Peptides against a protein of PDB entry 4Z5W. Designs and how they scored, part 169

Target 1, 305 residues: chain A of PDB entry 4Z5W
Amino acid sequence: IPDVFLELNKLWYFSAQSNLFNGEMPRSLSNSRSISLLSLRNNTLSGQIYLNCSAMTNLTSLDLASNSFSGSIPSNLPNCLRLKTINFAKIKFIAQIPESFKNFQSLTSLSFSNSSIQNISSALEILQHCQNLKTLVLTLNFQKEELPSVPSLQFKNLKVLIIASCQLRGTVPQWLSNSPSLQLLDLSWNQLSGTIPPWLGSLNSLFYLDLSNNTFIGEIPHSLTSLQSLVSKENAVEEPSPDFPFFKKKNTNAGGLQYNQPSSFPPMIDLSYNSLNGSIWPEFGDLRQLHVLNLKNNNLSGNIP

## One batch from the design tools (peptide; made by RFdiffusion4, then SolubleMPNN)

Design b2_p24_3_s3 (from b2_p24_3, 11 letters changed)
Fold by OpenDDE base, seed 4:
Structure b2_p24_3_s3 (fold): chain B 305 residues (1-305), chain A 24 residues (1-24)
Amino acid sequence: as target 1 above (305 residues)
Amino acid sequence: SIQEMISSGKLNLSTEDPFYITTE
């Protein structure tokens, strides 16, 4: 990318995604005072990610996903006082979340999907201080770590939590009950064990639940038949969606279906590929907004009601 | 009933392999 952005004092949106740009990010771009939305996703950009947050006072969205950047996660990003959305998916950091992210009050949406992030305990401990964090995607990280169950963890404003395909151990953590606005939970493709907790049915905004491909045991909690978002067409609060797309994938190498907004996911309960027993609750028939109920490959018995 | 929801096309009792969500 040419280093010509100094003269572009009115440039507020720059999208050069899905090109063949290589080398480092232009210095004039990393010092742009006018830019609000920056997307360089799916290129071959390299070097260290550096943003001059003191200059980039209008930066609100950053998508650098699927590039060949190296080095540390930029610890100065919290100084970008208007930065809300960050997509760092598929950047091989091999790092922990910076401690400075405790101060990232502007942050609303963060993705590190497949970014070689380490230490989930530290990551969640840090990110819980982001008071405006609504979307957190950590898929394909933390391989074989333990999902922390520390009751003090609190994500008050969390709406979307995706920590899939991490081979995480542990149980569904009770600290998620401190996120009453949770709309989408994906903990699929882990090694989570124990029972599915009944308090999940108290998450009145939860319309998408994926616990598939884990080691859950026991019965399906009856409380899941009372998920209010799936009973009634209540207010899907049209909150501003992340400026990055989501992809539903079966495997890492397949092209996924693209979803531009979390609200575009069909209302779903997926409990497939576990060791759940008992019967299918007839009261799942009360979930008039539910589109997909996947219970495949469990130890369930009886008839379909 | 669940069967009525399936028959009406409102509910898919899926037998597909599970997906996961990414941003890549």
Scores: peptide ipSAE 0.468, ipTM 0.896, DockQ to the pose 0.873
Fold by OpenDDE base, seed 3:
Structure b2_p24_3_s3 (fold): chain B 305 residues (1-305), chain A 24 residues (1-24)
Amino acid sequence: as target 1 above (305 residues)
Amino acid sequence: SIQEMISSGKLNLSTEDPFYITTE
């Protein structure tokens, strides 16, 4: 990308998605005082990510996903005082989340999908300090780590949590019960074990639950039949969506179905590909807002009610 | 009933392989 942005003192939005741009990010762009939304996703940009946060005082959204950037996660990003949305998906950092992210109070939406992030315990311990964090996507990281169950972890304002395809071990962590605003939970494609906890049914805003392709055992918690968001529509607060799209994928090499907002996902309970037993609760019929119930490949018995 | 929800097309019992969500 040419280093011509010094003259663009009114540049508010720059989107150059899905091009063939290579090399480093232009220094004039990294120092832009006017830029609010920067998207360079799906290019071949390389080198280290550098943003002059002292200059970039208007930066609110950053999408650098699917680039060939390398090195550490920029530790100075919390100094971008208006930066709300970060998409660093498919950037091979091979790194931990910086400790500086404890101070990232402007952060509302963060994705590191498939970014070779390591140490989920440290990541969650750091990110819990981001009081405005609503969307957290950590899919395809932390390979074969243990999902921490530390009860002290607290994500008070968390609405979307996606930690899929990490081969994570452990159980559904009880600290998620401290996230009463949780709307979407995807923990699919892990090695999570134990029973599905009944307290999941107390998450009154939870309309999308994916626990598919794990090693869960026992019965389906009856409390899932009383998920308030799936009984009635009355509590669907339309909140500002992240400035990055979501994709449903079967694997990393296939194009996924695009969803522009979390609210565009059909209300779903997916418990497929587990070792669940017992019957299907008739009271799932009370979930009038539910669109998808997937119970495939379990050890369930009895009749479909 | 669950059967009525299925028959009405309101509820889909998916037989598809599970997908996961990404942002890439």
Scores: peptide ipSAE 0.426, ipTM 0.850, DockQ to the pose 0.862
Fold by OpenDDE base, seed 5:
Structure b2_p24_3_s3 (fold): chain B 305 residues (1-305), chain A 24 residues (1-24)
Amino acid sequence: as target 1 above (305 residues)
Amino acid sequence: SIQEMISSGKLNLSTEDPFYITTE
């Protein structure tokens, strides 16, 4: 990308997605006072990510996903006082979340999907301090780590949590019960064990639950038949979605179905590919807003009600 | 009933392999 952004002192939006740009980010871009939305997704940009947050006072959204950046996660990003959305998916950091992210009060949406992030315990301990964090995507990280169950973890404003395909061990963490506004939970493709906790049915805004491809045992909690968002059309307030798309994938190499907003996901309960037993509750028939109920490859018995 | 939801096309008992969500 040419270093011509000094002359573009009124540039508010720059999108150069899905090109063949290589080299480092231009210094003039990293010092842009006018830019609000920056997307360089799906290029071959390299080097260290550096943003002069003291200069970039209007930066609200940053998408650098699917680039060849190296080094540490920029610890100064919390100094970008208006920065709300960050997509760092598919950047091979091989790093932990910086401690400075405890101060990232402007942060509303964060993705590190497939970014070689390490230490899930530290990551969650840090990110719980982001009081405005609504969307957190940590898919394809933390390989074979244990999902922390520390009851003191609290994500009060969390609406979308995706920690899929991490081979995580442990159980469904009780600290998720502290997120009453949770709308979408994906913990699929892990090694999570134990029973599905009944308190999941108390998440009144939860319309999308994916616990598929784990090692869960026991019966399906009857409380899932009382998920209020699936009983009645609560007007899912069209909340400001992240400035980055989501993709449903079966594997890392296949093209995914694109969803521009979390609200575009069909209301779903996916408990497939577990070791669940017992019957299908007839009261799933009360979930009039449910589009997909996937119970495939379990040890369930009886008749379909 | 679940059967009524299926017959109305409102509910799919999916037999597909599970997906996961990414941002890539």
Scores: peptide ipSAE 0.369, ipTM 0.834, DockQ to the pose 0.863
Fold by OpenDDE base, seed 2:
Structure b2_p24_3_s3 (fold): chain B 305 residues (1-305), chain A 24 residues (1-24)
Amino acid sequence: as target 1 above (305 residues)
Amino acid sequence: SIQEMISSGKLNLSTEDPFYITTE
């Protein structure tokens, strides 16, 4: 990309997605005072990510996903005081989340999907300090680590949590009960064990639950039949969605189905590929907003009610 | 009932292999 952005003093939006751009991010772009939304997703950009946050005072959204950047996660990003959305998916950092992210109060949406992030305990301990964090995507990281269950973890404003395909050990963490605004939870494709906790049914805004492909045992919690968002059509307040798309994938090599907003996901409960037993609760029939119920490949018995 | 929801096309009792969500 040419280093000509100094002349673009009115540039508020720059999108160069899905091109063949290579080399480093232009220094003039990293110093742009006018830019609000920057997307360079799906290129071959390389080098260290550097943003001059003292200059980039209008930066609100950053999408650098699917590039060949290397080195550390930029520890100075919390100094970008208006930066809300970050997509760093598929950037191989091989790093931990910087401690400086404790101060990232502007942050509302963060993705590190498939970014070789390490130490989930440290990551969650840091990110819980981001009081405005609503969307967190950590899919394809933390391989074979333990999902921390520390009750002191608090994500009070969290609406979307996706930590899929990490081979994570542990149980469904009780600290998620401190996230009453949670709308979408994906913990699929892990090695999570124990029972599915009944308090999940108290998450009144939860319309999408994916616990598929884990090692859960016991009965399906009856409380899941009372998920308020699935019983009644809540006027889903159109909350600002992340500025980055989501993809549903079966494997890492296939193109996923794209969803531009979390609200575009069909209301779903997926408990497939576990070791759940007992019957299907008839009261799942009360979930009038539920579109998909997947219970495939469990030890369930009885009839479909 | 669940069966009525399935028969009416309101509910899909899926037998598909599970997906996971990414942003890539």
Scores: peptide ipSAE 0.460, ipTM 0.911, DockQ to the pose 0.885

Design b2_p24_3_s4 (from b2_p24_3, 8 letters changed)
Fold by OpenDDE base, seed 4:
Formats: sequence, C-alpha cells, structure tokens
Structure b2_p24_3_s4 (fold): chain B 305 residues (1-305), chain A 24 residues (1-24)
Amino acid sequence: as target 1 above (305 residues)
Amino acid sequence: SIQDMIANGKLNLSTEDPFFITTE
C-alpha cells in the first residue's frame, strides 16, 4: 500500500480488504488523525502491527484479519480511546492477551479467531475488565487448555461469546450466568464435560446456543424450553453489530457461510454430538422463534414429540 | 407440537454435522 495517507486529511473510511497488498502497513496510515474505519482484511501485509494511538484519535474500527503480521499483540491499543472494534482473526501471534487490555474501556467487539492466542485463564481475567465488551470471539485458540470456571469472572455486558474449536476441557462455566444479556453462545468443538447447566435457560436474550461436539452427559435441561428469546420476538435488542463478519464453518479449511451480523444467525439450539440421554421435551414446541433444533448423535430415547 | 412446527417449516430438526463460528 502506498504511503500517501498524510495528505488525505479527510479520509475517515479506508477499506482495501481482499486484495493482494503486501509489505508493512504504511506509516502515514498508522498515524492518520482522520481515519475512523480501517479494514485491511484478507491481504498479505507483514511485519509488526503498530498504531500511533496518540495520532489516531478518530480510529473506531480496525480489521486486520487474515494477514501475515508477526510479533506481539500491540499493547498500546487501549490508548486508542475511541477504538471499539478489533478483528485480528488469522494473525499468528503466538502470544497472550496483553495486561494493558484491562484498561481497554472503549472496546466493544474483539476477535482473535485462529490467532494462536495462549492462556485462556489470563485472557478472560484481563478481558473481564473491558466494561463495554459485548462481542468476544476466541475460536481456534487455547488448544487443549481448561476453560476457567472461576466464579469471580464477570462479563456484565457480553452479548456474543464464541470460543469454538479449542479442544477446551472443563464444564460450562458458572461465571456465564453473570452475563444476563448473552444472545449468542458457541462453545462447540471442545472437550467440555459434565451436565448442561439449567441456568442457561435463564438467559432471556439467548437465541443461539451451540454446545455441539463436546462430551456433555445427562438430560437436556428442561429450562431450555423456556428461553424467552425463543418463545417471543419482543426481546431482540437490536444493538450495533461488530464491524467484522462471522462465518459458520464445518472445518478450518472449508469456505464458511458469511453472516454480517450476529442477529442474522437463525435462532438455534445445537446439542448434537454429545452423550446426552433421556427424552426430547415436548415443550420445545413452545419455542415458536426456534428455527433449528439439532440433537443428532446423542443417547436420547423415546419418541419425537 | 414439535411435529407441527416441523410441518409448518418453523423448526428444522437438523441432521447436518455441527458448525462452529469464526471471523475468518
């Protein structure tokens, strides 16, 4: 990318996604006072990510996903006082979340999907201090770590949590009950065990639940038949979506279906590929907003109601 | 009933392999 952005004092939006740009990010771009939205997703950009947060006072959204950046996660990003959305998916950091992210009060949406992030316990301990954090995507990280169950973890404003395909051990963590605004939960493709906790049915905004491909046992909690977001339409708070797309994938190498907003996901309960037993509750018929109920490959018995 | 929801195209009892969500 040419280093010509110094003269572009009115440039508020720059999108150059899905091109063949290589080399480092232009220094004039990293120092731009006018840019609000920066997307360089799906290029071949390299080097260390550096942003001059003291200069980039208007930066609100940053998408650098699917680039060849190297080095550490930029610890100075919390100094970008208006930065709300960060997509760092498919950047091979091989790092922990910086401790400085405890101070990242502007942060609303964060993705590190497939970014070789390590230490989920530290990551969640840090990110819980982000009071405005609503969307957190950590898919394809933390390989074979244990999902922390520490009850002190609090994500009060969390709406979207995706921690899929990590081979995580542990149970569905009780600290998620401290997130009453949770709308979408994906913990699929892990090694999570125990029972599905009944308190999940108390998450009145939860319209998308994916617990598929784990090692859950016991009965399906009857409380899932009373999920208010799936009974009635009235509770769908249209909040501003993150400025980055989501993709549903069957595997890491497949092209995914693109979803521009979390609200565009069909209302779903996926409990497939577990060791759940008992019957299908007839009261799933009360979930008039539910589009997909996937219970495939369990130990369920009886008739379909 | 669940069967009525299926018949009305409001509910799909999916037999597909599970997906996961990414941002890449």
Scores: peptide ipSAE 0.400, ipTM 0.837, DockQ to the pose 0.852
Fold by OpenDDE base, seed 3:
Formats: sequence, structure tokens, C-alpha cells
Structure b2_p24_3_s4 (fold): chain B 305 residues (1-305), chain A 24 residues (1-24)
Amino acid sequence: as target 1 above (305 residues)
Amino acid sequence: SIQDMIANGKLNLSTEDPFFITTE
């Protein structure tokens, strides 16, 4: 990308998605005072990510996903006082979340999907301090780590949590019960074990639950039949969605089905590919807003109600 | 009933392989 942005003093939005741009990010762009939305996703940009947060006072959204950037996660990003959304998906950092992210109060949506992030315990300990964090995507990281169950972890405003395909060990963490606004939970494609906790049914806003392809045992919690968001149409206040799309994928190499916002996901309970036993609760019939119930490849018995 | 929901096309008992969500 040519270094011509110095003259573009009115540049508010720059999108150069899905091009063949290579080399480093232009310094004039990294110093833009006017830019609010920056998307350079799906290019071949390289080098270190550098943003002059003292200059970039209007930056609200950053999408650098699917680039060849290297090095550490920029520790100065919390100094971008208006920066709300960050998509760093498919950037091979091989790094931990910077400690400076404890101060990232403007942050509302963060994705590190497939970014070679390490140390999930440190990541969650840091990110819990982001009081405005609503969307957190950590899919395809933390390979074979243990999902921390520390009860002190607290994500008060979390609405979307996606930590899929990490081969994570452990159980469904009790600290998620401290996220009463949780709408979407994807913990699929892990090695999570134990029973599915009954307190999941107390998450009144939870309309999408994916626990598929884990090692869960025991019965399906009856409390899932009383998920309030699936019983009645709550007027979910359409909160501003993240400025980045979501994709449902079968594997890392496949194209995904695109969803522009979390509310575009069909209301779902997916418990497939586990070791669950017992019967299907008839009271799943009361979940009038439920679109998908997937119980495939379990040890369930009895009749379909 | 679950069967009625299926019959009415409101509930889909998926037999598909599980998908996961990404942002890439």
C-alpha cells in the first residue's frame, strides 16, 4: 500500500479487504488522525503491527485479520482511547495477550481467532479487566491448554464468548455464571469433560449454546429446557454488533458460512458428539424460539418426545 | 412436543457435523 495517506486529512473509513497488498502497513495510515474504521483484512501485509495511538485519536475499529503480520501483539493499543473493535484473526503472533490490555476500557469486541495466542489463563485474567468487553473470540488458540475454572474470573458485560477448537481440557467454568448477559457461547471442538452444569440454564439471554465435540458425560441438565431467551421472544435490544463478521467452519481450511452479527445465528443448542446419557427432556418442546437442537452422537436413550 | 416442533419446521434436529465459529 503506498504511503499517501498524509494528504487524506478527511479519511474516515478505509477498506482494502481481500486484495493483494503486501509489505508493511503505511506509516501515514498508522499516523492518521482522521481514520475511524480501518480494515485491511485478507491481504499479505507483513512486518510488525504498529499504530501511533497518540495520533490515531479517531480510530474506533481495526480489522487486520488474515495477514502475514509477525511479532508481538501491540502493547500500546489500549492508548487508542476510542478503539472498540479489534479483529486480529489469522495473524500468527505466537504470543500472550499483553498485560497492558488490563487498561483497555474502550474495548468492546476482540478477536484473536487462529492467531497462535498462548496462555489462556493469562489471557482471561487480563481481559476480565476490560469492563466494556462484550464479544471475545479466541477460537483456534491455546492448543491443549486447560480452560481455567478460577471462580474469581469475571466478565460482567460479556455477550459473546467463542473459544472453539482449542483442544482445551477442563470443565465448563463456573466463572461464566458471572456473565448474566451471555447470549452466545461456543466451546465446541475441545476436550472439555465432566457434566454440563445446570447453571447454564440460568443464563436468561443465552440463545446459542455450542458444546459439541467434547467429552461431556452425564445427563442433559433439565435447566436447559427453561432458557428464557428460547422460551419467549425477549426484545433483545439490538446492540451494535462487532464491525467484523463471524464464520461457521467445519475445519480451518474450509470457507465458512458468514454471519454479519451474532443475532443472525439461529437459536441453537448443540450438544452433539459427546458422551451424554439419559433421555431427551420433553420440556425442550417449550423452547418455542429454538431452531436447532443437535444431540447427535451421544449415548442418549428412550423415545424422542 | 418436540415432534410437533419438528413437524412444524421450527425445530431442526441436525445430523450435520458440528461447526465452530471463527472471525476469519
Scores: peptide ipSAE 0.393, ipTM 0.835, DockQ to the pose 0.858
Fold by OpenDDE base, seed 5:
Structure b2_p24_3_s4 (fold): chain B 305 residues (1-305), chain A 24 residues (1-24)
Amino acid sequence: as target 1 above (305 residues)
Amino acid sequence: SIQDMIANGKLNLSTEDPFFITTE
């Protein structure tokens, strides 16, 4: 990308996604006072990510996903006082989340999907301090780590949590019960064990639950038949969506189905590919807003009610 | 009933392989 942004003192939006841009991010862009939304997703940009947050006072959204950037996660990003959305998916950092992110009060949406992030315990301990964090995507990181169950973890404003395909060990963490506004939970493709906790049915805004391809045992919690968002059309307030799309994938190499907003996901309960037993609760029939119930490849018995 | 929801196309008992969500 040419270093011409100094002359573009009124540039508020720059999208150059899905091109063949290479080299480093231009210094004039990293110092832009006018830019609000920067998307360079799906290029071949390289080098260290550097943003002059003291200059970039209008920066609200940053998408650098699917680039060849190297080095550490920029620790100064919390100094970008208006920065709300960050997509760093598919950037091979091989790093931990910086401690400075405890101060990232402007942050509302964060993705590190497939970014070689390490230490899930540290990551969650840091990110819980982001009081405005609503969307967190950590898919394809933390390989074979243990999902922390520390009850003191609190994500009070969390609406979308995706930590899929990490081979994570442990159980469904009790600290998620402290997220009453949770709408979408994806913990699929892990090595999570134990029973599915009944308190999941108390998440009244939860319309999308994916626990598929784990090692869960026991019965399906009857409380899932009482998920209020699936019983009644609560007007899912069209909340400000992240400035980045989501993709449903069968595997890391497959093309995904694109979803521009979390609200575009069909209401779903996916418990497939576990070791669940017992019967299908007839009261799943009360979930009139449910579009997909996937119970495939379990040890369930009885009749379909 | 679950059967009524299926019959009305409101509920799909999926037999598909599980998906996961990414941002890439």
Scores: peptide ipSAE 0.415, ipTM 0.843, DockQ to the pose 0.864
Fold by OpenDDE base, seed 1:
Structure b2_p24_3_s4 (fold): chain B 305 residues (1-305), chain A 24 residues (1-24)
Amino acid sequence: as target 1 above (305 residues)
Amino acid sequence: SIQDMIANGKLNLSTEDPFFITTE
């Protein structure tokens, strides 16, 4: 990309997504005072990500996903005082979340999907301090780490949590019960074990639950038949709308179905590909807003009620 | 009932392979 953005002193939105741009991000762009929305996703940009946050005072959204950037995660991003949305998916950082992200109060939506992020414990310990964090996507990271169950972890304003396909060990962490605004939970494609905890049914805003392809055992918690968001439409839950798309994938190599907003996901309970036993609760019939119930490949018995 | 929801097209008992969500 040519270094000509100094002349674009009123540039509010720049989207050069899905092109063939290579090389480094232009310095004039990294110093733009006017830019609010920057999307360079799906290019071949390289080098270290550097943003002059002292200059980029209007930056609200940053999408650099699917580029060939290298080096560390920019520790100065919390100094971008209006920066709300970050998509760093498919950037091979091989790094931990910077400690400076404890101060990232403007942050509302963060994705590191498939970014070679390490140390999930440190990542969650840091990110819990982001008081405005509503959407967190950490899919395809933390290879074979343990999902921390530390009860002190607290994501009070979390609406969307996606930590899929990490081969994570452990159990469904009790600290998620401290996220009463949780609407979407995807912990699929891990090695999570134990029972599905009954307190998940107390998450009254939870309309999308994916625990598929884990090692869960025991019965389906009856409390899942009481998920209020799936019983009644009357809960106009505020939609979390990050400035980046989501993709539902069957595997890492397949193209995903694109969803522009989390609300575009059909209301779902997916518990497939586990070792769950017992019966299907008839009271799942009370979940009038539920579109998808997937219980495939379990040890369930009885009839379909 | 679950059967009624299926019959009415309001509930899908999916037999598809499980998905996961990414942003890429």
Scores: peptide ipSAE 0.425, ipTM 0.846, DockQ to the pose 0.864

Design b2_p24_4_s1 (from b2_p24_4, 9 letters changed)
Fold by OpenDDE base, seed 5:
Structure b2_p24_4_s1 (fold): chain B 305 residues (1-305), chain A 24 residues (1-24)
Amino acid sequence: as target 1 above (305 residues)
Amino acid sequence: GPPPPGFLVAYKPEENDPEIPPPP
C-alpha cells in the first residue's frame, strides 16, 4: 500500500479488503486524521500493527483480519477514543490481551477469532472493564484452557458471546447470568461439562443458543421452554451490528453461511452432540419463534411431543 | 451421523482452515 494518505486529508472510509496487498501498513495511514473506517481484511500485510491514536481521532472501525501481522496486540488502542469495532481474526499474535484494554471504554465489538490468544482468565478479567462491550468473539483460541467460572466477572451490556472451538474445560459459567441482555451465545465445540444451568432460561433476550458438541449431562432445563425471546415476537431491537460479518464454519470447508448481522441468525437452540438425558419437554411447543431445535446425538428418551 | 453444523467465526472460512475433528 503506498504512503500517500497524508494527501488524502478528507478520506473517511478506506476499504481495501480481499486484495493481495503485502508489506507493512504505510505510516501515513497509521497517522490519518480523517479515516473513520479502515478495512484491510484478507490481505498479506505483515509487520507489527501500529496506529497513532493521537492522530487517528476519527477512527471508529478497524478490520485487519486475515493478515500476516506479527508481534504483540497494540496496547495503545484504548487511546483511540472513538474506536468501537476491532476485527483481528486470523492474526496470529501468540499473546495475551493487553492490560490497557481495561480502559477501552469506546469498545463495542471485538473479534480475535483464531488469533492464537492465550490466557482466557486474564482476557475476561480485562475485558469485563469494557463497559460498552456488546459483541465478543474469541473462537479458536485458549486451546485446552479452563473457562473461568468466577462469579465476579461482569459483562453487563454483552449481547453476543462466541467462544467456540477452544477445547475449553469447565462448566457453563455463572457469571453469564450477569449478562441479562445476551441475545446470542455460542460455546459449541468445547469440552464443557456438568449440567446446563436453569438460569440460562432467564436470559429473556436470548434467541440463539449453541451448546453443541460438548460433554453436558443431565436433563434439558425446563426453563429453556420459557425463553421470552422465543415465546413472543419481541421487537427485534435493531441494535448496531458489528462492522464485521459472522460465518458458520462447517466441518466441510465448503461455503460457510455468511451472516451480516446477529439479528439475521435464525432463532435456534442447539444442544446436539452431548450426553443429555430425560425427555423432550412438550412446552418446547410454546417457543413459537423458534426456527431450529437441534437435540440430535444425545441420550434423550421418551416420546417426541 | 452428519457432524455438528459447525460454530461461529468472525472471518470467512478458507479451504486451508484446519479441519476440526467431529465429536466422537
Scores: peptide ipSAE 0.392, ipTM 0.816, DockQ to the pose 0.681
Fold by OpenDDE base, seed 2:
Structure b2_p24_4_s1 (fold): chain B 305 residues (1-305), chain A 24 residues (1-24)
Amino acid sequence: as target 1 above (305 residues)
Amino acid sequence: GPPPPGFLVAYKPEENDPEIPPPP
């Protein structure tokens, strides 16, 4: 990318995604006073990520995903006082979340999907201080770590939590009950164990639940038949709006379903590929908004309602 | 057995992404 952004003093939106750009990010771009939205995803950019937050006073959205950047996560990003959304997916950092992110009050949406992030306990302890954090995506990190169950963890404004395919051990953590606005939970493709907790059915905004491909045991909580968002549409829930799309990755890299908006997610309960037992509750018939109920590959018995 | 269900990511999956072993 040419180093010409000093001349572009009125540039507020720059999208150069899905090109063949290589080398480092141009210094003039890292010092742009005008830019609000920056997307360079799906290129071959390299070097260390550096942004001059004292200069980049208008920066609100940053998408650098699927690039060959190296080094540490930029610890100065909390100084970008208007920065709301960050997508660092598929950047191999081999790092922990910086302690400075405790001060990241502008942050609303964060993705580190497949970014070689380490120490999930430290990451969640830091990120709980981000009072405006609504969307958190940490899929394909923290390999074989334990999902912390520390009851003091609080994500009060969290709407979307995705921590899939980490081989995480542990149970569904009680601290998620402190997130009453949670709309989407994906903890699939881990090694989570224990029972599915009944308090999940108290999350009145939860319309997408994926706990598939774990080692959960016991009965399906009857409280899941009372998920208010799946009973009626009457509750106008504020949709999370991250500036990055989601994809459903399958076992074969032969493509994924793209979801540009959270409203594009089908209302879903996926509990497939566990060790759940007991019956399918007839009261799942009360979930008039439910599009997908997936209970396959369990130890369920009795009649299908 | 049937292929396990997929999971959500915030990037476009590519053919060169590492295959994730099915859970045990």
Scores: peptide ipSAE 0.412, ipTM 0.829, DockQ to the pose 0.728
Fold by OpenDDE base, seed 1:
Structure b2_p24_4_s1 (fold): chain B 305 residues (1-305), chain A 24 residues (1-24)
Amino acid sequence: as target 1 above (305 residues)
Amino acid sequence: GPPPPGFLVAYKPEENDPEIPPPP
């Protein structure tokens, strides 16, 4: 990308996604005072990510996903006082979340999907201080770590939590009960164990639950039949507007389903591929808004209601 | 058996993305 952004002093939106751009990010772009939305997703850009946050006072959204950037996560990003959305998916950092992110009060949406992030305990301890954080995507990181269950962890405003395919050990963490606005939870494709906790049914905004492909045991908690967002259309939550595109990665080369629209997430409970036992509760029939109930590949018995 | 369910990511999956074995 040419270093000409000094001349573009009125540039508010720059999207150059899904091109063949290589090399480093232009220094003039990293110093742009006018830019609000920057997307360079799906290129071959390289080098260290550097943004002059003192200059980039209008920056609100940063999408650098699917590039060949390297080095550390930029610790100065919290100084970009208007920066709300960061997509760093598929950037191989091999790093921990910077301690400076404790001060990232503007942050609303963060993705590190498949970014070689390490130390989930430190990451969650840091990110809980981001009081405006609504969307957190940490899929394909923290390989074989333990999901911390520290009850003091608190994500009060969290709406979307995705920590899938990390081979995480542990249980469904009690600290998630402190997130009453949670709408979407994906903890699938881990090594999570224990029982599915009954308090999940108290998350009145939860309309998408994926706990599939874990090692959960015991009965399905009856409280899941009382998920208020799924009982009545009147309790339907405004689906989160994705600040970045979501995809369902399947174990097949078939292109993942793209979730580009708020309404793209089907109301879903997926508990498939576990070791759950007992009966299917007939009260699942009360979940009139539920589109997908997937209980396959468990040890369930009795009658199908 | 049937393929395990997929999971959510915040990027477009590519054909060259490594296959992730299902958890045991």
Scores: peptide ipSAE 0.383, ipTM 0.820, DockQ to the pose 0.725
Fold by OpenDDE base, seed 4:
Structure b2_p24_4_s1 (fold): chain B 305 residues (1-305), chain A 24 residues (1-24)
Amino acid sequence: as target 1 above (305 residues)
Amino acid sequence: GPPPPGFLVAYKPEENDPEIPPPP
C-alpha cells in the first residue's frame, strides 16, 4: 500500500480487503485524520499494528482481520475516542487483552476470533469495563482454559457473545444473567459441564442459542420454551450490526455460511452433542419464531412431541 | 454419524483453520 494518505485529507472510507497487499501499514494511513472506516481484511500485511490515535480522531471502524501482523495488541487503541468496531480475527498475537482496554468506552464490537489470545479471566475482567460493548467474539482462543464464573462480571449492554471452540471448562456462568439484552450466545465446542441453567429462558431477547458439543447433563430447562424472542417478533431490537461479517465454520467444509448481520442468523436453539436426558418439552411448539431446534446426539428419551 | 455442529467466527473459514476435535 503506498504511503500517500497524507494527501488524501478527505478520505473517509478506505476498503482494501481481499487483496494481496503485503508489508507494513503505511505511516500516513496510521496518521490519517480523515479516515473513519478502515478495512484491510484478508491481506498479507505484516509488522506491528500501530495507530496514532491522536491523529486518527475520526476512526470509528478498524478491520485488520486475516493478516500477518505480529507483536502485541496495540494498547493505545482506547485513545482512539471514536473507535467502535475492531476486528482482529486471525491475527496471531499470542497475548493477553491489554489492561488499557478497561478505558475503551467507545468500543461496541470486538473480535479476536482465532487470534491466539490467552487468559480468558483477565480478558473478561478487562472487557466488562467497556460499557458500550455489545458484540464480543472470542472463538478459537483460550485453549483449555476455564470459563470464569465470577459473579461480579457484568456486561450490561452485551447483545452478542461468541466464545466457541476454546475447549473451555466450567459451567454456563451466572454472570451472563446480568446481560438482559443478550440476543446471541454461542458457547459451542467447549468442555462446559453441569446443567443448562433455567435463567437462560429469562433472556427475553435471546433468539440464537448454541450450546452444542459440550458435556452438559440433566434435563433441558423448561424455561427455554418461553424465550420471548422466539414466541413473538415484538422484542426484535434493531441495532446497528458490527462492521464485520460472521461465518458458521464447519469442521469438514471450508464453505461456511456467511452472515452479514446478526439479524440474518436463523432463530435457533442448538443443544446437540451433549449428555442431556429427559423428554423433549411439547411447549417447544410455542416457539413460533424458531427456525432450528437441534437436540441430536443426547440421551433424550420419551416421545417426540 | 452426522458431522459435528458448526460454530461462529468473525472471519471467513479457510481449509487451513485448525480442526478442533469434539470433546470426548
Scores: peptide ipSAE 0.404, ipTM 0.828, DockQ to the pose 0.719

